# Designs tried in a protein design run: peptides against a protein of PDB entry 6J54. Part 139

Target 1, 223 residues: chain A of PDB entry 6J54
Amino acid sequence: NENLFASFIAPTMMGLPIVTLIIMFPSLLFPTPKRLINNRTISIQQWLIQLTSKQMMAIHNQKGQTWSLMLMSLIMFIGSTNILGLLPHSFTPTTQLSMNLGMAIPLWSATVFTGFRYKTKTSLAHFLPQGTPALLIPMLVIIETISLFIQPVALAVRLTANITAGHLLIHLIGGATLALLNINTMTAFITFTILILLTILEFAVALIQAYVFTLLVSLYLHD
Target 2, 42 residues: chain B of PDB entry 6J54
Amino acid sequence: QFQFTGIKKYFNSYTLTGRMNCVLATYGGIALLVLYFKLRSK

## One batch from the design tools (peptide; made by RFdiffusion4, then SolubleMPNN)

Design b2_p16_3_s4 (from b2_p16_3, 11 letters changed)
Fold by OpenDDE base, seed 3:
Structure b2_p16_3_s4 (fold): chain B 223 residues (1-223), chain C 42 residues (1-42), chain A 16 residues (1-16)
Amino acid sequence: as target 1 above (223 residues)
Amino acid sequence: as target 2 above (42 residues)
Amino acid sequence: SLFEEISQILRALISL
């Protein structure tokens, strides 16, 4: 059991935490452009950022588009950390629920308070769907209120669970493959194939979860 | 599109204003209930 | 065996 969860322990070097360095490392992979025509790597990165920005901010007006920088930085951070976490013996900060809650709660609070600040009437009306029978109004308002407070928790848990489950599954299937090498080579080959397919899937999941996390924050902002 | 009279004008589930008032009324009712039980325990 | 060597390398890589 210790071997399974060893990759989720915060790493230290000589008693000094290196988690801060790990969190800051993805920023080095995205340098700021300094030329009119950049190299291929930076150009592709900028192109992807522009595409995702257009898609995510399409639902927002001019005032909502002021959040574009924050949302794009968020997706880049989560996406890069998730991808780097798929490297062998790497520590993924997004597997820590505390990290994801630290991102989800402030962003959710900001979006909710922004909605109440500038669109108070509409925001309050969202607690009651249109056409609700009069007898169900109090109960439905309560349920909708509870639903609102579950949002940051669901946002953090979704990201944490998906990334953590992926890592655990890779370790388990990998361990099973190694164990089966001396028992049945044919079965070991099958499990190894599954492991490869799973790792490819986890790359996609890593990006999708980053996108979904940021998208939901954006949707909460839009209300 | 919707014509409401009386109390339904202010408390309805169809208009934006009506929905807002219903939500506020619900929260107000809950607050009063909490206050009642808090004061009753003393 | 070749499989043992590969498995050892893979174990080492996974352990990293």
Scores: peptide ipSAE 0.018, ipTM 0.689, DockQ to the pose 0.012; fails the geometry check
Fold by OpenDDE base, seed 4:
Structure b2_p16_3_s4 (fold): chain B 223 residues (1-223), chain C 42 residues (1-42), chain A 16 residues (1-16)
Amino acid sequence: as target 1 above (223 residues)
Amino acid sequence: as target 2 above (42 residues)
Amino acid sequence: SLFEEISQILRALISL
C-alpha cells in the first residue's frame, strides 16, 4: 500500500519542497510570442488558445470576457500539469486535493461575488429554479444554497479523483505487467496492451478534466 | 407572457423578480426563525 | 521480439 501511493507524496530535496518548481515548470512550455510569424509550436499554441478562448467565452458578455486571460491560463496550467504528470515517475501537483482546493475556492468565490455584484437579481433568482411548485420553494432554496457551497468542493474533488484514479490505474497495470513478465509472457503482453490503451485514455482524461474544471468555473461566472 | 395578479405577482417561481422575492422571503424566514430560537434561549 | 525490446526499454526507464 505504501508503495502504491508513494508516487503521490510531495517530493522534497534536502528538506526543501520542490513542488513549487514543479508547479512553475509548465509555464516554461508556453513562451510568449515575439514575432508576427512565430515557430510552429508557438503558432499551434496560440491557435489552440484562441480556439478555446473563443469557445469558452462565447457565452459571456464583455464583462465576463475580462476573465478570458485567467480562464485560459487556468486551462493551460491544469492541462499541462496533467499531461506532464503522465510522464513516468513524475509528480502531478493536481493529484493533491489541497492544490485543487486552492484553485477552486478562490475562483468560485470570485465568480459568486462577481455575480452578486453585477447580476444581483439573477444570482438571487438562481437559488430557485423556474417553475417550482410553491410548496417546494423553501426546501428547494435551501438545497440550492447548499449546492452552491458544494461547488468548489466538487470542482476540487472531481479533478483530484479523476487524475489520481488514472495514475493509480496506470501504476497498478504497469506493476502487474512487470510482475507477469517472468511468469507468463503472453499475459504480460495483454496487460501491456491494456496499459498502452489506458495511457492514451489518461491523456484524454487529463485534457478533459482541465477543460471541465475551467468550463465549470466559467459557467459559474455566467450563472 | 406570464400575467400574475395579487400576491403571485411578487412571489412566483416563473418571473425573475418573483423568484428573487421567494428566495429573499425564504432567507428572511430562516433568519427570523434563527433569531427567534436565539432569543428564546436567552 | 518487439515486446521484449519494449519491455527492456520500459524497465530501463523505470530504473531511472
Scores: peptide ipSAE 0.016, ipTM 0.689, DockQ to the pose 0.013
Fold by OpenDDE base, seed 1:
Structure b2_p16_3_s4 (fold): chain B 223 residues (1-223), chain C 42 residues (1-42), chain A 16 residues (1-16)
Amino acid sequence: as target 1 above (223 residues)
Amino acid sequence: as target 2 above (42 residues)
Amino acid sequence: SLFEEISQILRALISL
């Protein structure tokens, strides 16, 4: 089990953390445009960013559009790190709960505090669902308050668990496939097919988790 | 069309202001209870 | 043969 989870250990070299370099690496994959008409790769990236931006900000008013840059940078960061993490023997920083909490808690706190600052009435009213029976009001307000504080934890754990589980399954099925190659080639072929399907699924999960994480942060802003 | 009169006007689960007041009242009640038990233990 | 080639590539990738 320890050998199985060795891929999730933060890499260091001579006591110096390489994690910082790994976290900063995805930023190099998204260069800023210097011309009106760029090359194909940058144009495709800009097109994808614009599409995702329109999808994310479609539920927000002009005041919510202020967070567009932060939310788009967040989804690009999480998405790129998750996709790069699917490379063999690669380390994904998003598998670390500490990192995800480090992102979730400040962003969640910022959204909640901004909500209380500019939309105090609406934010306070969200602790009580509309149409609640009078006898259930105190209990439900407490439950909604607890639910609010669980949001950043759930956000971080969801991302961490999904990415970590996917990585673990890919490693396990991959190892099983290699082990079965010398035992039964037919079974190994089936296992390999499952591995391919699983990797495709994990690519989708990597993008979906990035989107869900960013979307939930956005929804908490204007919830 | 929610037309509330009396106490229901300020404390209701349908209007925005009513919901806010209910939340504040709940928090205030909890705070008073905590304060009561804290003072009682002394 | 294709499966063997892919498996060899996979083994090489895992062995890195």
Scores: peptide ipSAE 0.033, ipTM 0.693, DockQ to the pose 0.014
Fold by OpenDDE base, seed 2:
Structure b2_p16_3_s4 (fold): chain B 223 residues (1-223), chain C 42 residues (1-42), chain A 16 residues (1-16)
Amino acid sequence: as target 1 above (223 residues)
Amino acid sequence: as target 2 above (42 residues)
Amino acid sequence: SLFEEISQILRALISL
């Protein structure tokens, strides 16, 4: 059991936590453009950022577009960390629930507070769906209130669970593949094929979870 | 275009203002109930 | 065999 979760232990070197360096590392992969026409890699990165920004901010008005920088930085951070976490012996910070809560709670609270500040009437009205029968109003308002407070938890747990489950599954299938190499080569080959397919899936999941996390924050902002 | 009269004008589930008032009324009612039970236990 | 080579590559990747 300890070996199974060893990959999720925060790495340290000489007793000093290096998690901070790991968290900061993805920022080095996205350099700032310096030329009018940059190299192909930076151009592709900027193009992707522009595309994602246009898609995510299309649902927001001018006031909501103020959050574009934060949301885009968030998706790039989560996406890059999730992808890098799929490398062998890599530690994925987003597998830590504490980190995801640390991101989810402030962003959620900021979006909710922003909603209440600038769209008070609409935000308060969201606690009661339109057309609710009069007798169900008190109960439904309570449920919607509870639903609101579950949002940051669901946001953090979703990201954590999806990334963690993927890593665990890759580890287990990989270990099983190695164990089966000396037992049944054909079965090991099948298991290895599954591992490859799973790895491809996890790459997709890594990006999707980053997108979903940012999208939900954006949706909470838009109300 | 909902035309409500009386109390329904202020407390309805269709208009934005009505929904807001219903939510506020619900929270106010819950707060009063909590206050009542707290004072009762005191 | 191809499978042995792939397995060696996989082991090498895991050992990194």
Scores: peptide ipSAE 0.016, ipTM 0.686, DockQ to the pose 0.013

Design b2_p16_4_s1 (from b2_p16_4, 12 letters changed)
Fold by OpenDDE base, seed 3:
Structure b2_p16_4_s1 (fold): chain B 223 residues (1-223), chain C 42 residues (1-42), chain A 16 residues (1-16)
Amino acid sequence: as target 1 above (223 residues)
Amino acid sequence: as target 2 above (42 residues)
Amino acid sequence: VLEETLSKLLEKLLNL
């Protein structure tokens, strides 16, 4: 049991927290372009950022597109941290719910307050879907209000649960594979194949969760 | 287009203004209920 | 046992 959760312990070196360095490390992987024609790595990175930015900002007007830099930085941060977390013996900060809440709550509050600031009438109207029967209006408004407050929690928990579950599953299947090596080599091979497929899936999940997290923040801004 | 008269003009679930007013009325009602129970307990 | 395990996991996840 101790080995199962050992990967989720905040790492320290000589009593000094390394978590701060781990969080800052992904920023070093994305250097700023200095040339008109950059190398292949930077060019691919810029291309991906441009594609994702165009896709995510398509739902926003010019005023909403001001958030493009923030949202793109968010997706790059979460995506890079999630991918780096899949490395063996690595610590993934996004497995910590405290970190994800620390990102989700401010961003959610900013989007909600921005909506109330500039589109007060529309934002208030969103608490009541159109065409609602008159008798259900008070109850539905309450439900929509509760739904709004659950958004930051759901956003953080979704990211945390998906990444954490993936890490645990890889660890468990890996441990099972090692245990089966001395029992049945054929079964161990099957389990190992599943482990490989699972790791590939977790790479996809890591990117998808980063995208979904950022997309939902963007969607809340649009509303 | 919807044509509402009377109270339905201001409190409806179809128009943007009507929806907003319904939401505000609901919050106002809840606030009054909370205030009532708070004052009643004293 | 499960409740204790979940509690310990929650503490680690929340960095408590």
Scores: peptide ipSAE 0.085, ipTM 0.743, DockQ to the pose 0.020
Fold by OpenDDE base, seed 5:
Structure b2_p16_4_s1 (fold): chain B 223 residues (1-223), chain C 42 residues (1-42), chain A 16 residues (1-16)
Amino acid sequence: as target 1 above (223 residues)
Amino acid sequence: as target 2 above (42 residues)
Amino acid sequence: VLEETLSKLLEKLLNL
């Protein structure tokens, strides 16, 4: 059904894709502070960034804390894009698997290579959990190696699937509400209430998925 | 600290060095098996 | 309660 997936099609203007502009737009919502005491909006934003930064980077050493800027920018980007995508008739770039893979694979590879560079012995040892019986060592090493390569795929698919599923549900329930308006107003009202509750849930999911995506990247760096 | 003797000192699942050696041995074994089958096919 | 529920949901998502 083309109507259900129309919102997931990359928008074009005069034959030119405007996806790049949509991706860049969230960055405008987070201006850089110029004063020690900034406006209320900027102060709240900086406060939230500091709180999330402290929570995420608490696990890392000083060398790992160098990634704080990258991780905070990532969570702000994904979170803002996901929230903006919940607007009616808006395109969410994070619904595209290609974009999420484009973010996940480089970040994953960077974390893995960084681990091998600075903690080679520990990184190699992670392919074998502690206390493994000797007979299971070869099989478990293979499984853990496969698990490593599944990490970027799982990271991308999780984000894509959660956001896409949420959008589909909003569209389906929204369409059902409109169809029921002419049939039964009471049922339409109930369906509309469910739609509102679902939209609130999707706002939470949007933020959680951004956090989880960034957190997993951070955890891979720590390992 | 675990005290291992003999081959278990180098290949164990408890120490970092032992785990690393097990991983390397596994990869080496797989590589040798792949090489063997590749040479056998010809 | 909200923090606990969020933590539980996060754990569920991380275990996937």
Scores: peptide ipSAE 0.097, ipTM 0.748, DockQ to the pose 0.026
Fold by OpenDDE base, seed 1:
Structure b2_p16_4_s1 (fold): chain B 223 residues (1-223), chain C 42 residues (1-42), chain A 16 residues (1-16)
Amino acid sequence: as target 1 above (223 residues)
Amino acid sequence: as target 2 above (42 residues)
Amino acid sequence: VLEETLSKLLEKLLNL
């Protein structure tokens, strides 16, 4: 069982944590353009960033678009770390709930406090949906308050669970494939095909989870 | 086009101000209840 | 702690 979760252990070298280097590594994959016309890779990256930025900030007003840099950096960070984590024998920091909570709670708190700071009336009104019967108002306000505080937890757990589950499945099916190679080659081929399909799915999940995480943070800011 | 009069003008689930006042009233009521039980235990 | 808890839970649920 320890071998199953060994891929999720924070790596250290001579007692020094190299997790900080792993977290900082994705930033090196997105260089800042220095020319008017850059090479193909940087141009594609900038194009993708512009498209995602336009899509994400389309629901925000001019004041809300001030968060564009933060949200785009967040989606690029989570997306890149998730994809890099699908490499063989790699460690994904986003599988750590502590990291996701450490990322979700401050961002959620910032969005909630920003809402109360600049849109106090609207933010307070969100605790009560429109058209609520008078008798259900106190109960629904309490439920909505609890729901608000569950948001950062749900955000962190969703990202952690989806990425962790994907890695576990790839590990299990991969191990089963290797074990079946010596028993039944045909069955091993089937499991290998499933492994390939699963890895493709996990690539999609890696990007979707990054998008959903950023989108929800953006949505909480908008609300 | 909600035309509310009286108490419904300030406490309603349709207008923004009404919803805000309902939320504040709910929190105030809870705070008073907690305060009551805290003072009662003394 | 979470990984250890999940490992223990999986062992208990799957009887492995």
Scores: peptide ipSAE 0.066, ipTM 0.736, DockQ to the pose 0.015
Fold by OpenDDE base, seed 4:
Structure b2_p16_4_s1 (fold): chain B 223 residues (1-223), chain C 42 residues (1-42), chain A 16 residues (1-16)
Amino acid sequence: as target 1 above (223 residues)
Amino acid sequence: as target 2 above (42 residues)
Amino acid sequence: VLEETLSKLLEKLLNL
């Protein structure tokens, strides 16, 4: 068990946490554009940011558009950290529930507070779905209230669980492949093929989870 | 189009105002119940 | 068993 979860331990050197540097590292991959026509890498990055920004912010009004920078930075951060975490022998900060809670709770609270400040009527009405039978209204309001408070936890746990599960699976299959190399080379080759396919899948999952996390934050803001 | 009259005008699950009032009424009821039990325990 | 497993998992995930 210790060997299985060793990759999820926060790395430290000389008693100093390296996690801070690891978290800040993805920022170096996205430099600020300085020219009207940048190089290919920056141009592709800007294009992707614009594309995702337009897609995600399409559901928001002018006030919601002010959150574009926050949401785009969030998706880029989570996405980049998740992708970098798939590198061999790397540490993924998003596998730490504390990290994800640290992102989810403030963002969720900000969206909820913003909703109550500017759209009080709609925010209060959101606790009761349309067309509910009159007899179910009190119970449903309570359930929706509880559901609201579960949202930040759900955001954090969803991201953490998906990324962690993927990493564990890669680790287990990888370990099995290494163990089978000395037992049966043919089976080891099969497991290795599965590992490759799984790794490709995890790249997709990494991006999807980043998108889903950001999208849900955006959706809560849309209330 | 929904045309509500009477109490249904203020408490309905279709209009925004009606839904809001239902939510407020629910919270108010819960608050009153909690207050009642709190005062009764004193 | 579930409580213990969840506690251990939480400790690992929260880096406690």
Scores: peptide ipSAE 0.095, ipTM 0.757, DockQ to the pose 0.021

Design b2_p16_4_s2 (from b2_p16_4, 12 letters changed)
Fold by OpenDDE base, seed 4:
Structure b2_p16_4_s2 (fold): chain B 223 residues (1-223), chain C 42 residues (1-42), chain A 16 residues (1-16)
Amino acid sequence: as target 1 above (223 residues)
Amino acid sequence: as target 2 above (42 residues)
Amino acid sequence: VLEKVLSELLLKLLNL
């Protein structure tokens, strides 16, 4: 059990937490453009940012589009950290629920407060779905209120659970493959093939979870 | 496109204003109930 | 809007 969860322990060196450096590392992969025509890597990054920005912010008005920088930085951060976490013997900060809560709660709070600030009527009306029978209104309003407060928790837990589960599965299958190398080479080859397919899947999951997290924050902003 | 009259004009689940009023009424009712029990316990 | 978007996404993901 200790070996299984050892990869999720916050790494420290000389008693100092290096998690801060790990969190800051993805920012080095995205340098700021300096030329009109940049390098291929920078150009691809800018293209991806513009593409995702246009896609995600299409549902927002001008006031909502002010959040474009933050949302794009968020998706790039989570995506890059998740992808880097798939490197062998690496630590993913997004597997820590505390970090994801630290991102989810402020962003959720900001979206809720901005909604109440600029769209008070719509925000209050959101607690009651349209077309609800009159007898169900009080109960449904209560449920919807509870649902609102569950949103930041759901964001954090979803990201944490998906990334953690993926890492655990890779670790388990990888460990099984190593154990089977000396027992049955054919079975070990099968498990190794599964491991490769799983790693490819986890790359996709890493990006999808980053997108879903950012998208839901954006949707909460839009109400 | 919805035409409501009477109390349904202010408390409906279809219009934005109606939904808002229903939510406010619900919260107000809960607040009054909590206040009632709080005052009763004293 | 959120419920509609989520429902549509779920339907697309489930291929319904």
Scores: peptide ipSAE 0.020, ipTM 0.772, DockQ to the pose 0.027
Fold by OpenDDE base, seed 5:
Order: C-alpha cells, then sequence, then structure tokens
Structure b2_p16_4_s2 (fold): chain B 223 residues (1-223), chain C 42 residues (1-42), chain A 16 residues (1-16)
C-alpha cells in the first residue's frame, strides 16, 4: 500500500528537494559553547558528548583518538536524525539505504586504508585468525576477505532496516488503532497502549543504532 | 613465543609474520589460478 | 573484538 511507504518518500517543495534541509537541521540543535560555564542545555549536551567520547575512545591509542571528532559527530548526527524521524509526518533520512551506504562505505574504506597504512603487518595478519589449522588457512583467508567486504553493507543495512522496520510498525499499529476505534473501543485502547510502548522502544532503538553504527566504525579502526 | 623451524617459521598461524605470509601466499595462489584459467580458456 | 565488546556490555547489563 502506498500509504505505508508515503513517509519514506523524499519530500519536495515546488519540485525542489527539502532532504538537504532536513539533514542539516539536527546540526542546529547542538550549538557550540561560547562560555566557560554555559547554559544548562549546552552543559548537558557537552557532558553527554564527553562521556560517550571517553567510552568510545578508551580502546584507541593516541593516533586512533584523532578520530574522536569524526566519531562523535557521526553518533550525534545519526542519533539526532533518528530521534527527529520519530516525530509525526517526519522524514527520516537514515531510512534511505543510499544515505547509509554513503556514510558506511567511505568510513569503512578510511578505517581499512588507515589500518593498512600504519599497521600493515597486523592488518594483513587479521585475515587469518591465530591458531588456524594449516589445512584450513586458504579457505579461511577467503572467508575473512569476504567478511571484510560485507562489513560496510551490514553496517548500512542494519541501520536502515532497524529504523525502517520501526517506522512501519508504528504506522501499522497506528492504523489498526484508528480502525478499531469504531469497532471496539476496549481493543483500540489496548492497541494504543502497545503503540505507546512501541514508540518508546523505537526511541531506544534510534539511539542504540546510532551508537552501534559509530562503535563498529571505531572497532574497524582499532581492528 | 613460538619456536618454529624450517618453512613453518615463515608460514604459521601463530606468529604475526607467519600469518601475514600465509595471507599473501593465499592471495598469490588465487591470482595464479585465475591467471592460469584465463590463459587456458584461450 | 566485537564479540569481546558485546560480551562485556552484556555482563554490565546483567550486573555480573
Amino acid sequence: as target 1 above (223 residues)
Amino acid sequence: as target 2 above (42 residues)
Amino acid sequence: VLEKVLSELLLKLLNL
């Protein structure tokens, strides 16, 4: 049904795509601090960024910690876009596989190339797990190579599928509640309760997927 | 520390260098096989 | 590495 996927269509005004504006909008929610002691909202944001940064970058060496800005910006971007996408009649750019691939492939490539540049021996050795029986070495190297190339695809598809599925479920349950209002009010109330619980779950999923996406990029960097 | 002798010193799944050499040998072998079949088809 | 991270996260969630 076209109605179910209508929310996934890129919005346009007078034939001009508004997708670019929607993508840029979350950046306005995180202003740069100008004072040593900032407003409560900015202080909380900075505190959260610092906490997440410390957790994510703890596994990295000094050279890897240079990626902190990129990774933190990525998690903030994906997280904010996913949360905003849960608003009624909102378009979520991260539901588009093209966007997620556009983020995943370059970041994955950068991490892989960085690994080969600075840790060539370790990166090459990563294709063969330690302790592998001699007879299985050729096959396992091939499998590990394939696994490497699946990483960006899995990264993009995971994010896209989780967000898209959540949106579809909200729409389906929402539609069911409206249909049941005229048939059975009691059942409609139960369905509405499920919708609320599902919405709360989707908020959590939105943040988790942002974190997982960024974390995996970080892990690929660390190898 | 692992003590390997002979060819196992260079091709093993335990040392970093050994693992690297195994990977390179595998890729080289695949490349040679592909080349062989490409030349064979003609 | 991912398995280790996931296992550690699971342990934290379970308070083990």
Scores: peptide ipSAE 0.020, ipTM 0.747, DockQ to the pose 0.029
Fold by OpenDDE base, seed 2:
Structure b2_p16_4_s2 (fold): chain B 223 residues (1-223), chain C 42 residues (1-42), chain A 16 residues (1-16)
Amino acid sequence: as target 1 above (223 residues)
Amino acid sequence: as target 2 above (42 residues)
Amino acid sequence: VLEKVLSELLLKLLNL
């Protein structure tokens, strides 16, 4: 069991936690453009950021587009950390529920409070779906209120669970593959193939979870 | 456009204002109930 | 077993 969760222990060097450095590392991969025509790598990165920004901000009005910088930085951060976490012997900070809650709760609260501040009537009305029978109004309002408070938890747990489950599965299948190498080479080859396919899937999951996390925050902002 | 009269004008599940008032009324009712039981237990 | 695994996982995820 300890070996299974060893990859999720916060890394330390010389007794000092290096988690902060790991969290900051993805920022180095996205340098700021310095020229009119940048190199190919930066150009591709900027192009991707522009595409994602256009897609995510399309649902927002001009006031909601003020959050573009925050949301784009969020998706880039989560996406990059998730992808980097798939490297061998790497630690993914997003596997820590504490970190994901630390991101989800403030962003969720900010979106909720922003909604209440600028769209008070609409935000309050959102607790009651349109066309609800009169007899169900009190119960449904309570349910919607509970649903609202579950949102940050669901947001954090979703990201944590998806990334962590992927890492665990890669670890387990990888360990099984190594164990089967000396037992049955054919079975080991099958498990290795599954491991490769799973790794490819986890790359996709890493990006999808980053997108979903940011998208849901964006949707909560839009109400 | 919905035409409501009387109490339905202020408390309905169709208009934005009506929905808001229903939500506020629900929260107010719950708060009053909690207050009632709190005062009753006191 | 599931509860133990989930509990341990949660503790590890929370870095506790």
Scores: peptide ipSAE 0.057, ipTM 0.760, DockQ to the pose 0.020
Fold by OpenDDE base, seed 3:
Structure b2_p16_4_s2 (fold): chain B 223 residues (1-223), chain C 42 residues (1-42), chain A 16 residues (1-16)
Amino acid sequence: as target 1 above (223 residues)
Amino acid sequence: as target 2 above (42 residues)
Amino acid sequence: VLEKVLSELLLKLLNL
C-alpha cells in the first residue's frame, strides 16, 4: 500500500517542502514572446493559445471576454501540470483534491457572483426552467439550487478523480507487468501493451481534463 | 408573447420576470419556514 | 479493509 500511494505524498527536500517549486515550474515552460517572429516553440504555443482562446471565448460578449486571460492561464496551468505529472517519479499537484478545490471554489464563486451582479434578473430566472408546471416550481427551484452548489465540488472531484485514477492505473498495470515477467512472458507482453496504450490515453485525458475544467468555468460565467 | 392576467402575470414559468418572482417566492417561503421552526423550538 | 484504504487515500489526497 505504501508503494501504491507513495507518488501522491507531498515531496520534501531536507525537511523543506518543494511543492511550491513544483507548482511554479510549469510557468517557466511558457516564456513571454519578445520578438516579432519568435522561435518555433513559442510560435506554436502562442498559436495554440490563440486557437483555444477563440474557441472558449466565442460564447461570451465583450464584457465576458475580459476573462480570457484568466481562463487561458488556467488551462495552461492545469494542462502543463497534468502532462508533467505523467513523468516517472513526478508529483502532480492536481491529484490533490485540496489544490483543485482551491481553484474551483473561488472561480465558481466569482462567476456566480458576477452573474448576480450584472445580470441579476437572468441569473435568478435560471433556477426555474421555462415551462415548468406550477405544482413543481418549488421543488424544481430547490433542486436547481442544490445543483448550483454541487458545481464547484463536481468540478474539483472530476479533475482529481480522472488524474488520480490514471496514475493509479498506470502504476497497477506496470506492477502487474513486472510480476508477470517471471510467470508468463506472453501475458506480460499483453499487459505491457495495455500499459503503453493506457499511457497514451492518459496524455489525452490530461489535456482533456484541463480543457473541460476551464470550459466549465467559462460556461458558468456565460450563464 | 404570452398574455397573463392576475397573479399569473407576476408568477409564471414562461416569462423571465415571472420565473424570477417564482424563485424569490420559493426562497422567501423557505426562509419563513425556517424562521417558523426556529421560533417554534424556543 | 477497503474502507481503511479509501480513508487513507482520501487523507493523502486532501494533503492531511
Scores: peptide ipSAE 0.063, ipTM 0.755, DockQ to the pose 0.020

